# Ledger of designs, part 17: peptides against a protein of PDB entry 7UQJ

Target 1, 160 residues: chain A of PDB entry 7UQJ
Amino acid sequence: PELYQNFNITPPRGVLFHGPPGTGKTLMARALAASCSSDERKITFFMRKGADILSKWVGEAERQLRLLFEEAKKHQPSIIFFDEIDGLAPVRSSKQEQIHASIVSTLLALMDGMDNRGQVIVIGATNRPDAVDPALRRPGRFDREFYFPLPDVKARFKIL

## One batch from the design tools (peptide; made by RFdiffusion4, then SolubleMPNN)

Design b1_p9_1_s4 (from b1_p9_1, 7 letters changed)
Fold by OpenDDE base, seed 5:
Formats: C-alpha cells, structure tokens, sequence
Structure b1_p9_1_s4 (fold): chain B 160 residues (1-160), chain C 160 residues (1-160), chain D 160 residues (1-160), chain A 9 residues (1-9)
C-alpha cells in the first residue's frame, strides 16, 4: 500500500513471489508490510499458509477465504500474504483439481471482486510457479511476478 | 533496479531503511536485490558495514567508497547496501564530525554524481535514523525512507 | 563460520531457528550464509526441506542425508539448512515414529559425528519446535536456539 | 544427487 503510494502508483491487486525455497519470499512479504507501515498509517498484515487453509478448514476453506478478504478490506491498508500458494491453488488440470477447484474459484472471485480503489494487496509466495493455476496469474489477479532467484554464485556478491 | 523498472518508474538514488535492531532491514535489502534479479537480468549486490569502512580503511575509506561506486556503476543494474550507515555518516554537528566529515562529504558527492540513467540504487540501513547526517536524507540522496518497526516485545525474545 | 570466527567463538554444530510461519527463519539462514561469505572465504550453503527428504527419497533418505553431510564437509566452510525440520525429525514418541525413526537416528548420528574442528554448521528451521525430537535439541546437536517471534504488532497485524 | 543448488556464496 504505502510503498505504492510513495511511488505514486496504484497498488496491484496481486503480486506473486516465486523462486527456490528459502530465497526470502515470506520475509520479503513481512518486511514489505513493515516498511509500508508508518507511525501515522499502520498496515494490517494477514498471513495464511496454503496447506493450513486446506487442513484446518476442510469444508470451510471458502468461508475462511471470504472472511480473510473481508477483514483485509475492513482493516485497510492491508496485505494478504499466502505462503506456499501452490498448496492452495494447484493447477486446475492437475489430479488434485476436484478437491481444490472450489477454493481456487473462490480465490479467483475474491481477487476479481477487489475494488481498484481498495488498499488491499495480495502477495502469493511459491517455490513452484508452474504449479499455480494460470488463471491466478492473469491481469487483475497475480499479474505482477517477482522472481527470487537463489543468490546466484555468478552474481559476484562481492561482499567486498 | 528491476523492481522499479517493472513498475515503469525511475529508481531512486537512495533508500533509507530505519528501525530498531533485528527488524529485518539487512534482510529486506538482500531480498530486494534477489527480487530484482531475473533470469535475464542479474543484479549485483554490494554490501558494506559502516563501521567496517572506518575500521578497515583508516585513511583509505574515501578511496574505497569511490571504488565501490565505480564497481557498482560497472556492474549495473546494482544495489549498494550500507548496513549500520549511522556508523559511516554521523550527524555533522556530532563530536565525531572531524574524523568522519571527509567520508560523509565523499558519500554525498558520490550520491550526487550518480546519473539518473544509472541503475545503481543505494540502500542505507540504520537503527538510529537521527544519527544519520540530514544532508544524506535530502532529495537526490536517501530521499525515500522505510520504517522497520520492532516486532513488538511480548514474545520474550529469549535470545538465549 | 565467519560470523563465529569474527566473534572469536567456536561455531556450534547446530542452530535451531524456531518461531511462527514467515518470521524470517529461512531468510535469516540465507542471510547468515551470505554475510559469512567473503571474497577470500566462500561459504557453501546446502538447503533441504524436511518434507522433500521424506517424499522424494523414500528408502534413500538416509543415504541422501549422509551424502549431504559428506558434501558439506568436503566444501567447508559450509551451512546445512533444514527448512521445516519438524517434517524430518518428528518427536520419537509420536505415531510417526516407525516411518521416521531411521531418518532421525541418521541425522542424530551425522550431527554427533561432526568434528569440532569442522566448519560445518547445521541450521534447522521450524514453526513447531515442540514437534522436533528433543534428542536433536541436546548439547552437540541443535544446542543453540533462536526464537523468531511474529513481529508483534501494536499495529493490529490481525493475522486473523 | 540434485544437491538442491549448492549456492556457492
């Protein structure tokens, strides 16, 4: 929210953080939330792990997603962070389609239903961007992607 | 660099990360460097600790700063991260003025001398933003600031 | 390695990073590896996710752990990072004992077999420290623990 | 053995 306001840009609805495990996706999301929080304007940070939404809320996962987005809207400016979003929203063509289809459709609808005027940003983190439903990666959803490479050896991190 | 390019914005010359110790400033800087690196465009990340520049390079600190900025310019797109920048650039009115004045003036000149077309971003991190020379916080230098609040205390950081 | 050398302390064999999801454990491990790497002394960083060791290497997990520790010893100074180590080394008294007992015993033996002269540090990260076998938390193994609290929020980060 | 990328730092 404030990061984008400080840049005089409309915050995207969704940002996908992708890259190998432990590249800092989750911590970047938290630190973005912290950096966007000022003394005058606190950002509310909501965190969910994709697997936890499925395991804790069998049959209620859709309702929990709706409540999450409602609470995020109520406490603007806010960030919703989905860690391991590939666990929540597997590719529709996968054998896991039938179990997750309703949750994926709910997430799609919630992202589509966010007003452009809202200061709610959704950040998804994954180690498997190709395992995320391509429908989530379309404009108006997770339409901005940030690759977290392994700190490549060849990029001389000259920590001189 | 790429974060700003992906937003179709000119990268700022300098960003100040400030906030209490352990709030993830250093980690955010690294994660920003990682997130700005794509498969097509690697970012070179340079890290210096303010105290190390003074202790390792007594009398050569100015030359080392020049070399750092030259190497960063040579390896664009790049990020220069100064951890504990308050150790490098104390307030001019402080009793530390005489020893650090030349280093501070060199850093000011190097930041002023960066072309707006250059893909070099300077990130300073400090736990003491008020200990940083106000001249560094002016437009064209560290003109963007991000506050990293303490994660609140109730979790007993038993750093055992 | 170098972090501990810079403090003139013998590196511990094992460090447990524990705390709620997204508190930066994985990224701290990477940042430690990067901060300990100098131009003169590169640190080799090995990463494994606990669940991946079990799912990818059914029947070979022990061999893969041995090879990991051998490679880490060969490429000293090195860090072995286990993300979600609670997935690898559940409490022995748990119903999962029979499936994981051999892997846990192998990890215990590998940590015990590390020479005090070796520059190999093992970092385990978990969101569930109580789910980690207490035998791994004894002296000579993960005998140092760092708690990564949620950034506590007087800002109502309603992680609802 | 895919050593998940030895990141030589």
Amino acid sequence: as target 1 above (160 residues)
Amino acid sequence: as target 1 above (160 residues)
Amino acid sequence: as target 1 above (160 residues)
Amino acid sequence: MELKRVIEF
Scores: peptide ipSAE 0.000, ipTM 0.204, DockQ to the pose 0.050
Fold by OpenDDE base, seed 4:
Structure b1_p9_1_s4 (fold): chain B 160 residues (1-160), chain C 160 residues (1-160), chain D 160 residues (1-160), chain A 9 residues (1-9)
Amino acid sequence: as target 1 above (160 residues)
Amino acid sequence: as target 1 above (160 residues)
Amino acid sequence: as target 1 above (160 residues)
Amino acid sequence: MELKRVIEF
């Protein structure tokens, strides 16, 4: 909330942090959550890993998402941070799993159902922005994107 | 190299970054690699995930570690960053997997075999310092530890 | 530059990162510098510590600031990062040191003299935003503030 | 992303 309030910018519903592994996406989300929290105004930070929601809550992932957003709404101002959101909301074009499509649909609906006056910010972190369903990257959802590049120092990052 | 040279500190062979998930361990390692790299002195940054070495290179993980250290030595000055090093070097006391003990032993030998004059720094990141084999935390190995605490957001981290 | 260009936001002249020690301000500045740099668009990152400018360049701190801004302007797009900017730009109300007031005045003039079209961003990091001269926090200077709250280090930083 | 130059002044 405060981050965007200080900018006179309508707080986006969602912010996508994308970039290679270890570029500080998760740290930034935490730092932003932290930065939005003052002594007077405690922010509630909800952290989920996309793949963990799918793997731990098979058949209940939708319900867990709904509960997450409800709790976030109840504890406003709040940040929902999805680490590895590509694991939660994979591109629908992979034919196989109706389950992924349903979870994506639920996340879309939850993001669309966020009252724009709500002090809930959703941050998604991914190493693969192209692996995130394009529907999530539309206005009113993850409508803000931050690239977290590798700090290319003139250091050759050789991922051996 | 330059980071420690500027401190008149014998460059540690290894630095353990430990702390909860998303505290910026990986980012710090990259930023340090970055800060050690000048236009005149490019640092080579090698990144590996501990669990990925085990899962992708079943039976070859030791060889891959040796190759990693050889390449790092060849491309000095260099940083080897192990993300989730607890996944690579679990505590030896769990009787079951001889495989883990062998990989840990190889990593120990590789760290011990680093010439102290070598400009190879090993950074290990873990969420669980107690899950890292204590032998790795001895002098001449990961003899420097940096705690990366959770950014307290005065946000209630509710891991739902 | 790119961070703000992607937002269709006029690049602020200055961004103040404030918050307790170890909250990742310096890391964030580096990550932002990195994030603003693409393969096509290399950003030049200038880092200074506020107290180091005062202590190392007694009588020349103003000249060093001017040179820093000139070099940053010459190497656009660029970021000037002042770590511990409270050490450089203390509140003028402390009676004793004319030297601090002069350096602050020089920094103010340099920030005011930045052409708004220039792709130079100044990032100041401080643990004490109230110790930074309020004149630096005015529009056209450090007009954007990001709080970096403590990690809830209920976790003992034991710098061993 | 390549930092063109880290200049520690």
Scores: peptide ipSAE 0.005, ipTM 0.290, DockQ to the pose 0.095
Fold by OpenDDE base, seed 3:
Structure b1_p9_1_s4 (fold): chain B 160 residues (1-160), chain C 160 residues (1-160), chain D 160 residues (1-160), chain A 9 residues (1-9)
Amino acid sequence: as target 1 above (160 residues)
Amino acid sequence: as target 1 above (160 residues)
Amino acid sequence: as target 1 above (160 residues)
Amino acid sequence: MELKRVIEF
């Protein structure tokens, strides 16, 4: 936030992490939350999986999203991390048309309704940015994208 | 493929990674895909979770499997990685009988229908090989199995 | 078990791992299982995700829990690891009242019904201990809690 | 090594 205020740049409300799965997107989102947390400033980290919101909350997904954003606003500075966001906001042309359309619409409205002064950052992680509704990738939403390449074979053999 | 062609051995169509979860099965599948990818030969890596195919595509799971295999064939050389494959192909005696039976039947047919000349490898990851339908573990399907032991405590304490 | 028998302490039936997600809770649960496994004594490790039990087994979740505990008892010494346990046993006040209430009730009964002589340990992992039904955090259930801090930024940059 | 041989195309 502070860095963006100094540059008169609207802080990105949303960041999209994309790349092959298990490239560390989820780990990075947490590393960021931890790195931004100091003793003076604890960042609250909320995590949800896209598929879990759809499956756990059939017909209540929109409400759970609203509650999540309200809770994140109460506990600011906060990060909302949506893992597998393509599971929450599939492209509108996907054959689960009606349920997905309402959830996407709600998520769009919640992202649009975030006051730029709010210290709430939304991070989406996906393996397929093209499976995410293009409306979510517009300015004021997930307007920054970070590609997570597959770690070099050499880097992996040091971790395994 | 090339090595197997030289030995007149039918290349394994399917490899089962099994062992305790977070033993790196998913990471290994990707490390393998990356290691087999050269600048000259990019391997396309497809990933699906078994539970996601069942939940996202109730009644469409069979069609999504067919489309996945068709897409993998179009983008060969390719790897199809099924994470949590026991969620996709539970043992037929499991009480979700009809839906699972059709999905398993479709996956069996797709694996059997892979031309041995096709550069498509299917990797299944499971924590419980005994929860996978035995028909999937037969020759010409997931006919190679790799156990992922828990990394030694010493190895883990270096990673943690 | 043996250490607790020597102290006349009822061995914890349940251990709650909590902390930011991907802090290694799942990895630790497995490291513990491996560390407790010797050549003479193999510990059977069962893993389930809370959300998967709810989604895969709508109306059968209670039965699947019973079967899991029975299987763990048959394969003792064993560890049952519930990943994302807040997905299985959300706070009773959460608006999916009836289904969650029955699953929580079943899990409570299963944990209470574990004979202290049984070599079955239940490990729950959550990112939000406050999202877990308080009844599960009582003595004789998940009565030990371990916080998993975010690894230091320096430790993460060595793993990434 | 063995896994590489199995997955080598």
Scores: peptide ipSAE 0.010, ipTM 0.256, DockQ to the pose 0.030; fails the geometry check

Design b1_p9_1_s4 (from b1_p9_1, 7 letters changed)
Fold by OpenDDE base, seed 1:
Structure b1_p9_1_s4 (fold): chain B 160 residues (1-160), chain C 160 residues (1-160), chain D 160 residues (1-160), chain A 9 residues (1-9)
Amino acid sequence: as target 1 above (160 residues)
Amino acid sequence: as target 1 above (160 residues)
Amino acid sequence: as target 1 above (160 residues)
Amino acid sequence: MELKRVIEF
């Protein structure tokens, strides 16, 4: 949240971290959560995997998403991190596509229902930005996108 | 490879990166590959996911592992990075367990067959070190392990 | 900068990333730069190595630092990343110590001259925080420090 | 998100 206010940018409700695997997306999300906490003001970091939302929450995924957003609101300032958010992409089976569509629709509704002044940031991470539902990438949702390049081989020489 | 030689340390054949998701395991593996590359001596980085070895290479996973190790040897100095290596863990179905056991056995044989002087490093990353076959964690295989702690919430507060 | 204002924290003029080599300091700096950019508001990332400031800019290092800060101000929001900032540490030769002291003094003056409202963040990265001039670590300069732990030394014995 | 410029000075 704060990163945006100081630049007079309305904090996005959602940020999409995308880039090749192992470019530090999840690490950055955790770093953001850690960096925004202080001894006085701890940020709560919630983490979910896209595939886990589908597989572990069979039949309850929508309810669990609602509970997640409620808990995030209750424990604000908070970050909800969806790792592998492309794991919510439609699976090639018709029954699974319906479940996926419902979960994505629930996530859209939850993101749209977030107060712009809310101290809840949603971060989605993906290795496959094109596999993320375009509806999630619209304004008021994951409207900010971060490419985690493969640290360019030339520029990487300076990391280590 | 060179990082180890300069310290007169016999390079491990395999290194296990373990720790919670988003602790930077894959990033560190890529950073190691990048840092060991020089303008004069580029390291080749091979990446596979444990689950992809099972799902994409159905019936050929062993052959594809052999090819991977051959290519890594051909393009040394090289790093073979297995992300989510716990994805090679036996699945609860007896037929899948046999396939998994065969793939793990092939990986063991490939790691055991690596010359200690070879400029091929194998890095396995997992969020579930206890789900990795103990045979992979024996000397001459993934005999070195790195815990990626959750970057201590306190220490990360200072970055962002 | 913004991350700090929303928590009613005065944005540091500078952040020191410190920790052993390969702990992701430079990667985090790049990822921060990436993470603050948007399609509408791109952050400019400037990178310098401490040793390069001394070696490449012999006799002009102060001027080049001034130019760097001017360009960063012109292209704000921006990040100036000094990798290996301990490379500005006094070298054991008296003539080099004078040059280093002058460069460090120039950097101090440039950091002190930054408007607290300025959209320029300075990140210094070092593997040797004790080799960084304590004057750089005072309030209004690199007043925030990030330790990039070695993924726990015991656990790290297994990677490297 | 493009880094607008990595200016290697």
Scores: peptide ipSAE 0.007, ipTM 0.297, DockQ to the pose 0.072; fails the geometry check

Design b1_p9_2_s1 (from b1_p9_2, 4 letters changed)
Fold by OpenDDE base, seed 2:
Structure b1_p9_2_s1 (fold): chain B 160 residues (1-160), chain C 160 residues (1-160), chain D 160 residues (1-160), chain A 9 residues (1-9)
Amino acid sequence: as target 1 above (160 residues)
Amino acid sequence: as target 1 above (160 residues)
Amino acid sequence: as target 1 above (160 residues)
Amino acid sequence: KIPLELVLD
């Protein structure tokens, strides 16, 4: 409850962090994991990168996703941060469908299988939200999106 | 209440983000605004730059500040982020006193006029907390300060 | 000159930004590009990701690198930012040698071919500097390294 | 004003 209250997330909803590269999506996910951790309630932070999961053979990628969610559940409250989730779950296109379909389907099933009592938040980060499979953006999955705009470049000019 | 609970801020306290340039002050403010937004409770984020407010004639700058706070109140829960607040509220010095006195006084009055029931958080960001008028750093104003350290300064010094 | 003075870099040296994910490597690169840009002297910022270049067939990846460096030279002063350069130029291992050897060799040649009069800075970002081919870390290439530590998590804990 | 909504949506 508190983890999701701190995020204002209704479980088991995932959050999509999107925005141009260098807008601090990963930094934010780490900061949120930190801020939601107290001395009494440490949040376990799991980080995976889409491309690193996809670089494995399909059956190992599926197994790694299952193990990740199991480990996140075991160490709840926890955050699973998928950096560059567009690399893991690209929009299903006919040519890549066979390679990614099982990985995406596994991720979908894992997100759908999160019980509302689970203290696992899933954060996906992408530079290209439209490159993420729309099935991942449905209710109960990455149904909240946060745009990370470029820090106003003019604001930075006076900083540096 | 929840906005301030999520920020661990007692209303109507402002927060001063300070630290060297590129430490992610603006990024953090945006991300906090994002993390505090739910489907049921969207946070309205207002961003202004101190220099951009000051670049207007004094009476318009005061009016713009009043309008900003009124608009933030109207769209509560909200965050007002002043980037480079040291540009808006420099330490009162005799030569700039006449130009800044009314703007600073207006900002002070607006911060003091925030009722404890208001769901408006004010975040000021600066690289130079000592360049901010001490009157802004008093209780009920920017009475919480957060230092954003450089990622290993020694490493950065060899880049810049 | 000024671009390299602002970076304290002697041309044609590349800079390796390394550190845990979310330490702001990409953010810093963009901020540096901004800070080095004046109204009179805009810096052109090129961003590529190692994995995105590697996802192409080898000959196209080489061609894309050549075109990138040519375009950066054409639009000088410029910064080429390779995000996740460990994905582009992994340590030469026998199993991946055939796939990466030509891409890495092309990148090496392009970095070695940068004349000291060129106003092109190359920034490589990685989470794993030891996963970067040591040949890229030699003088005249990525011969300056900057560690991006995690922002002190305790400092952020007081914000949220 | 950028509603965070426009940044979130």
Scores: peptide ipSAE 0.000, ipTM 0.184, DockQ to the pose 0.096
Fold by OpenDDE base, seed 3:
Structure b1_p9_2_s1 (fold): chain B 160 residues (1-160), chain C 160 residues (1-160), chain D 160 residues (1-160), chain A 9 residues (1-9)
Amino acid sequence: as target 1 above (160 residues)
Amino acid sequence: as target 1 above (160 residues)
Amino acid sequence: as target 1 above (160 residues)
Amino acid sequence: KIPLELVLD
């Protein structure tokens, strides 16, 4: 919290975890959802994958996103974790581009529609931050980005 | 390597990391590879996904597995990490079953063909250990299994 | 950030990682430090152990804590990681209680004395959160806690 | 690239 205030950066509604595969993005998102749950205040963790969202028909993917955000709001405090969010990126087909554009548009609207008082955090994880739609990376969305570097050989030695 | 020697435990040719999504399987595999890398001895980390292996034609998938094991042997000490190894599991189609059977047979042969003196460790990660071909879980293959439990919900949110 | 604001919770100066031994507390703390370092902004990671702090004479332990926080502030953005912070807990001797009380008092003052604009995060790791001085767990200190559950016993034994 | 530390804050 304080680092964000100290950087004069608006607190994100969404956080983008990015870095090479197996750098702990999903583990961290999980390890973030569990530690916010006290005995007094349990946090509900919702998980989706970008590819699973894209694999649905446009209207069903959109409906499932709406339901996800509604359920997250109903069960607040909550985290919505999108694993492999770059899996929303269009494959080189016009049909997938349309599905992508619609799903991303819905996700943008849902993230933009989160009340600032909402106890819902959205975490996106990607191995390819440049494959994440730039609209998702704007202020009020995934406007905070965590780089998960390769645990350098030096990083492991220090982690042990 | 030395830990297995120190415990008088035969070093596994393969280790199966299993547990719910985002429990740190891939992170741990990477965290093992770099902890074993000293300044004197760097370990080469090879990564593949089960689905990416299956997405190839039989002969090309087999060739890519052979090349992967050859390259891992050439760059020993090395880790071969198969993420989502349950993605090798056949979908309900005879064609995918044939592809699966051939790819798994090749992987079995490659794991069985690793000389006991080889500094090559194979790590498979899955969310579904029961969806991993039982032949892969036999002695001399993924005969070591690590369950990555859900970080309890209590663990996560107090860091945010 | 937003979760803290949305919960009307003061952002922690410190985070307590707690859970059984080898649940990844130290791993996570360093994975955090490494992921925080971009090419543009490297984060300095400081590590201490609670027992190592306690093993010093009171005045030297206090001085080393002061120097640690000064150096962390000088090299901000930075993490101070206290591994085994429950090792500050007094052993059943009046002399260790005095050493503990003085060291904890110094640590409290240092954590309380961090300017809200400081890019210094303090992480404490313990296997025994109840052995951590309650004063360290108050708002403005280790007021966020992460429970690292046992990776099911099957997971650890084969990772080692 | 925002540090995980920064989200912990």
Scores: peptide ipSAE 0.000, ipTM 0.325, DockQ to the pose 0.174; fails the geometry check
Fold by OpenDDE base, seed 1:
Structure b1_p9_2_s1 (fold): chain B 160 residues (1-160), chain C 160 residues (1-160), chain D 160 residues (1-160), chain A 9 residues (1-9)
Amino acid sequence: as target 1 above (160 residues)
Amino acid sequence: as target 1 above (160 residues)
Amino acid sequence: as target 1 above (160 residues)
Amino acid sequence: KIPLELVLD
């Protein structure tokens, strides 16, 4: 809550956490969700994986994304965390590419349709920001990107 | 390695990190690898995913596990981190079950074959400790288990 | 930046991360710094250690703190991260106590002198929150404190 | 050699 008020930055609809595996992307998303929850104002934290979105029946993945965004809106303030969002990228088969393209298109439309007055933040985490569809990284979507570096060896001596 | 040397604790052969997604399991494994690295003694950090071990050719997964353990031994002190180690659990098909069982059996044998004098630590991370084969959790394997709780909501307000 | 605007929380001047060694305090500070930087608005991350502040010549430590805060103000939005801030606490010798007291007094004055409109956040990390001068933990300074629990003690023996 | 991916699909 407080860092953003000081910086007078309009909340992005989406935030991309990127960096090598095990750099704390998912931990940070969870830490954000809890740091924003008070006894007076609980933040609802929704978690999905990119691969789990794809494992659903054809056409049900898009419906489940819509339901997730509606549920997040109903329970605002909320965070939707997509772990391994690069798992929504096209895979080798043309049939998979079409399914992935439909799901990504649905996610784009849902992010574009979010009211900026809505207290719904979307966080995407990836180890492969280059595998995330560039359309997701445009303004009004995942327009902010946070690099999770490998903890520098010098930074390590201070954590441990 | 360094923390164990400092505390006169015999290093376990294997350590299971378990807890909900995004509780910092992989981060902690990396932070440990770093905190144990000095200018005099670099720790080599090997990372694999359970699913990536399974994406190899039939019979090549077992060979790649053997090569990984030999490479870790060659570059000791080292940490082998298996992310999503529950991805090595048997899946629905009998043919998949046999393949998974062979890979798990190979991992068991490699962990059993580690010399306790070797500075190779194996860390397995899972969101589903119940889906990890109980044989992996026996003494001399992943005989130590670390629960990564959800960061408490009260602890979150102080990070943000 | 943006999560704080949505939650109508007045930004603290300072945030204390406390918890045992290896609980991810420094990682979280870095992840916060990264998580507030966009292409349009880079957050400048300053890192210092308590001990490194003290390792300077008498009177130069206070000057370096002043320069650090001025530089952070010049490069706002910014985060100043003090790792091992308990390293600024009085040590056993009366001469060290006077030097530490002067440095802590300077830090107090710098934190008190921050304009609440300034986009400078101060994060202090410590393994010994009891060794941090209580004056630093008062309102307008490190008035928010985040406990980084040990991953359950059973969870600690598995990382190490 | 059969890809494990093909055996898992």
Scores: peptide ipSAE 0.023, ipTM 0.365, DockQ to the pose 0.142

Design b1_p9_2_s1 (from b1_p9_2, 4 letters changed)
Fold by OpenDDE base, seed 4:
Order: structure tokens, then C-alpha cells, then sequence
Structure b1_p9_2_s1 (fold): chain B 160 residues (1-160), chain C 160 residues (1-160), chain D 160 residues (1-160), chain A 9 residues (1-9)
């Protein structure tokens, strides 16, 4: 809230980490989960891959998403991290497009259904923000985006 | 050579980064590439995913691996990073097993074919080191393994 | 803010990233800067190294710090990232101690002089948090500290 | 280990 308020930004229910591969998106999300977790206040970190969500039958994938959000809500404060969330984007097969559309619709509904008081943060990581369904990038969903640039070679030389 | 020579360490032809998802394997590989890259000596960083290698026809996947190693050798010093290298492991379908076996065989041959004088380092990242073909983990291949633990929740809590 | 409020943490004017070299501190700071920057709200990211600040004459180093904070305030919301901020710590030469003390004093004054309403976040990264002047680690300065563990020492020791 | 607070804010 205070940084969001200080920046006049409404706290997103979802945060999109985007940038070239290996810029540390997944590491960041995990770092977030672990850093939000004190001895007094453990944050539960749920991780899924976009592709792994799609690897199931439509109804089972949707059910698994619902269960994930329910479990996250049950164990709040929690972070749901979707690695490679662009893997939920429509694939060029008509049958897959319907499957993707259903899963994306379920995710949209789950993100919209979160109360602003729920201590559940959703983080999506992608290498291809433009491959993420624009509906997921709307206010109340992944409405904050975080670009992970390639740390330029010069900046990085100083890290090692 | 110089980093490996400076540490009196025989340069591995391959290094396996393994550990739970989001422990920073890909980040580390990129950090290595950037740190080995000075203004005088740029290291070329090649990144592939194991699954992306498999998304091609067998002969084309093999060809792409050969081209990748040739390009890496041409642009040495170089790092070849295979993210999710366990994605090259045989999947439970007999037809896929043959495809995977061929691609793995090609990768083995390419790693074996690197002269110790080539400034090409291969880094494989996996969440499942036991799913990596044991042949890839032999001396002269991915003969060094680096476990990326979950930075413990406590250590991470200090960062949030 | 909501995360700060949700964690009952006052937003720091400064955040200290600490941990062994190559644990991703600089990467993290850049990822923060980029993540806070949306298409609608670009965050300006200013990066300096502690050692680069010291490479100048005392009065020029101080002037450069003042200009940096002024520029950050002018281009708010902004992040000032000091990589290797322990490089501002006194080095064992008496003449350097005076120089470092002056620069540190200037940084303290600049951090103290930020209004809590200014959308300027200061991030300091160090490998040696104990080498950071304790005055910088007080409330209203770098009052939040974030430990970047080695993805375990064993894993990393094998990489170098 | 960036604070989500710092990342999100």
C-alpha cells in the first residue's frame, strides 16, 4: 500500500514479470516469496508453469487452477507464481485455442474474484509479454508489469 | 581458460546447474556469461531450452545442435546454456524416446568432440538432475554439478 | 505500500541488498527498477558504484551525489541504485578515511533530506554489510536489509 | 529476495 500509494498505483492482484530469458524472473518471484516469509509470518509460495497448466484436460486444468487459488487463499498470505505464463496463450491449433481460452477465462475469473483484502499475490513470468492474453494484463489482474532487462554486460561484470 | 587457469581448475566441457525451480540457475548462467565478458573479451552467450530443441524434427533438432556448437566455437569464448536440459530426457512415449535418444546422442557427441582448448563452456540447467541422462553427467560432459538450493525461506525473508 | 503495510513495515528511504558476490543483488535492483516502470509510469533508474563515487575528488564526489539525488527527485518516481555501496566505506588510508567520511556524510544528509513523500527509492548493494557505515543502516536510511544468500556455497564454489 | 514491496511499489 504505501509504495503503491506513494506511487499513486493501485496494488495489483497480479504482477507480470517480463523480459528476456534468464533475467531472473523466476528467481525474483521465489525471492519475493521467501522474503515475505518471516518466522512469524510464513508466506506460502505456489508455483506452476503455464505449460504444465495446459498439460491437463481442460476441465482438470480449470479445476487445478481453482484449487490452486483456493489453496492460496486458505494459506494466505500467499504468492501464486506462474512461470512462463505466456504458455497459457492460445496455440495455433483450433482445439488448443479452445482449451487455452477456457483456462485463460478461468484464470481471469479467479483473479477478478480475489477480494482486494486477500493476501494473495499472483506473479506471472514471461519472456514474451505480447504473447500474454491482453485480458490478463488489465486492471485488477496483471496490471503491473516488471521488465527484467538483460543486465547489460558491463553492469553484470560488477556482480561476479 | 584464464578463469579456469587462474583457479587451477580444468575447464569442464559441461556444468550442470541443478536445484528446485526458481533457485537462479538461468540467472547464474547469464551472470557467468556476463562476468566472463570484459570490454576486451566479449563472451558470446547462446541459450536454448531443452524442450525447444525437442520441438523440432529429429534431424533438424540434431542439425540445430550442431549449428549451435559450431556457432559457439566460431564465436569463442562462448557459453552454451541449455535451460531445462532434462527436457531432452526420454518422455514416456516410445516414439519420443527414440527422438530424445537421438538428440541426447548428438549432444553427447558434440560435447565429446569439443577440444579442451576450445573456449566453449556448456551449462545445463535442470530442476531434475536425476531426469538428465547419466551419460550426459560423465567426465568430459556435464562432469561438474552445482546444486542451487532453495535459498532458505529465512534468508529470503530478509530481502522482502 | 500495501506490501509494506501488510507486513507492518514503513517504506524505507533506503534498502540494503547484501550477500555474497553474484547472488543477484544488482540484477534484483535492475529488476525492481524495470518492474516499477510501466508503460504509463516510467521509473527512472540511476545506477552508481560505490567505488566510482570515490574515484572523484571529495567535493566532486559530494557534488555528484547531490546532483544524482536532485536528478532522481526531478525524474521521480525513481530508483537510485548504489552497487558495491561498501565501496564508500573508509579504506585503511587516513586520507581516504576523510574522503569516505565526507562522502558518507553527504549520502546520509541526502537520505535524511528526502521527504517521505518523494517517490525516490535508494537501493544499496553490498557483499559486506558490516563494511557499510552503521549510520547508513539507521531508520530513514538503509533501514531495510535484504540478504541474498549464496545459492548454497557448495553450488557456487563449483561454478567459479 | 527483493521485497515484493520494492518490486510492486
Amino acid sequence: as target 1 above (160 residues)
Amino acid sequence: as target 1 above (160 residues)
Amino acid sequence: as target 1 above (160 residues)
Amino acid sequence: KIPLELVLD
Scores: peptide ipSAE 0.000, ipTM 0.285, DockQ to the pose 0.143; fails the geometry check

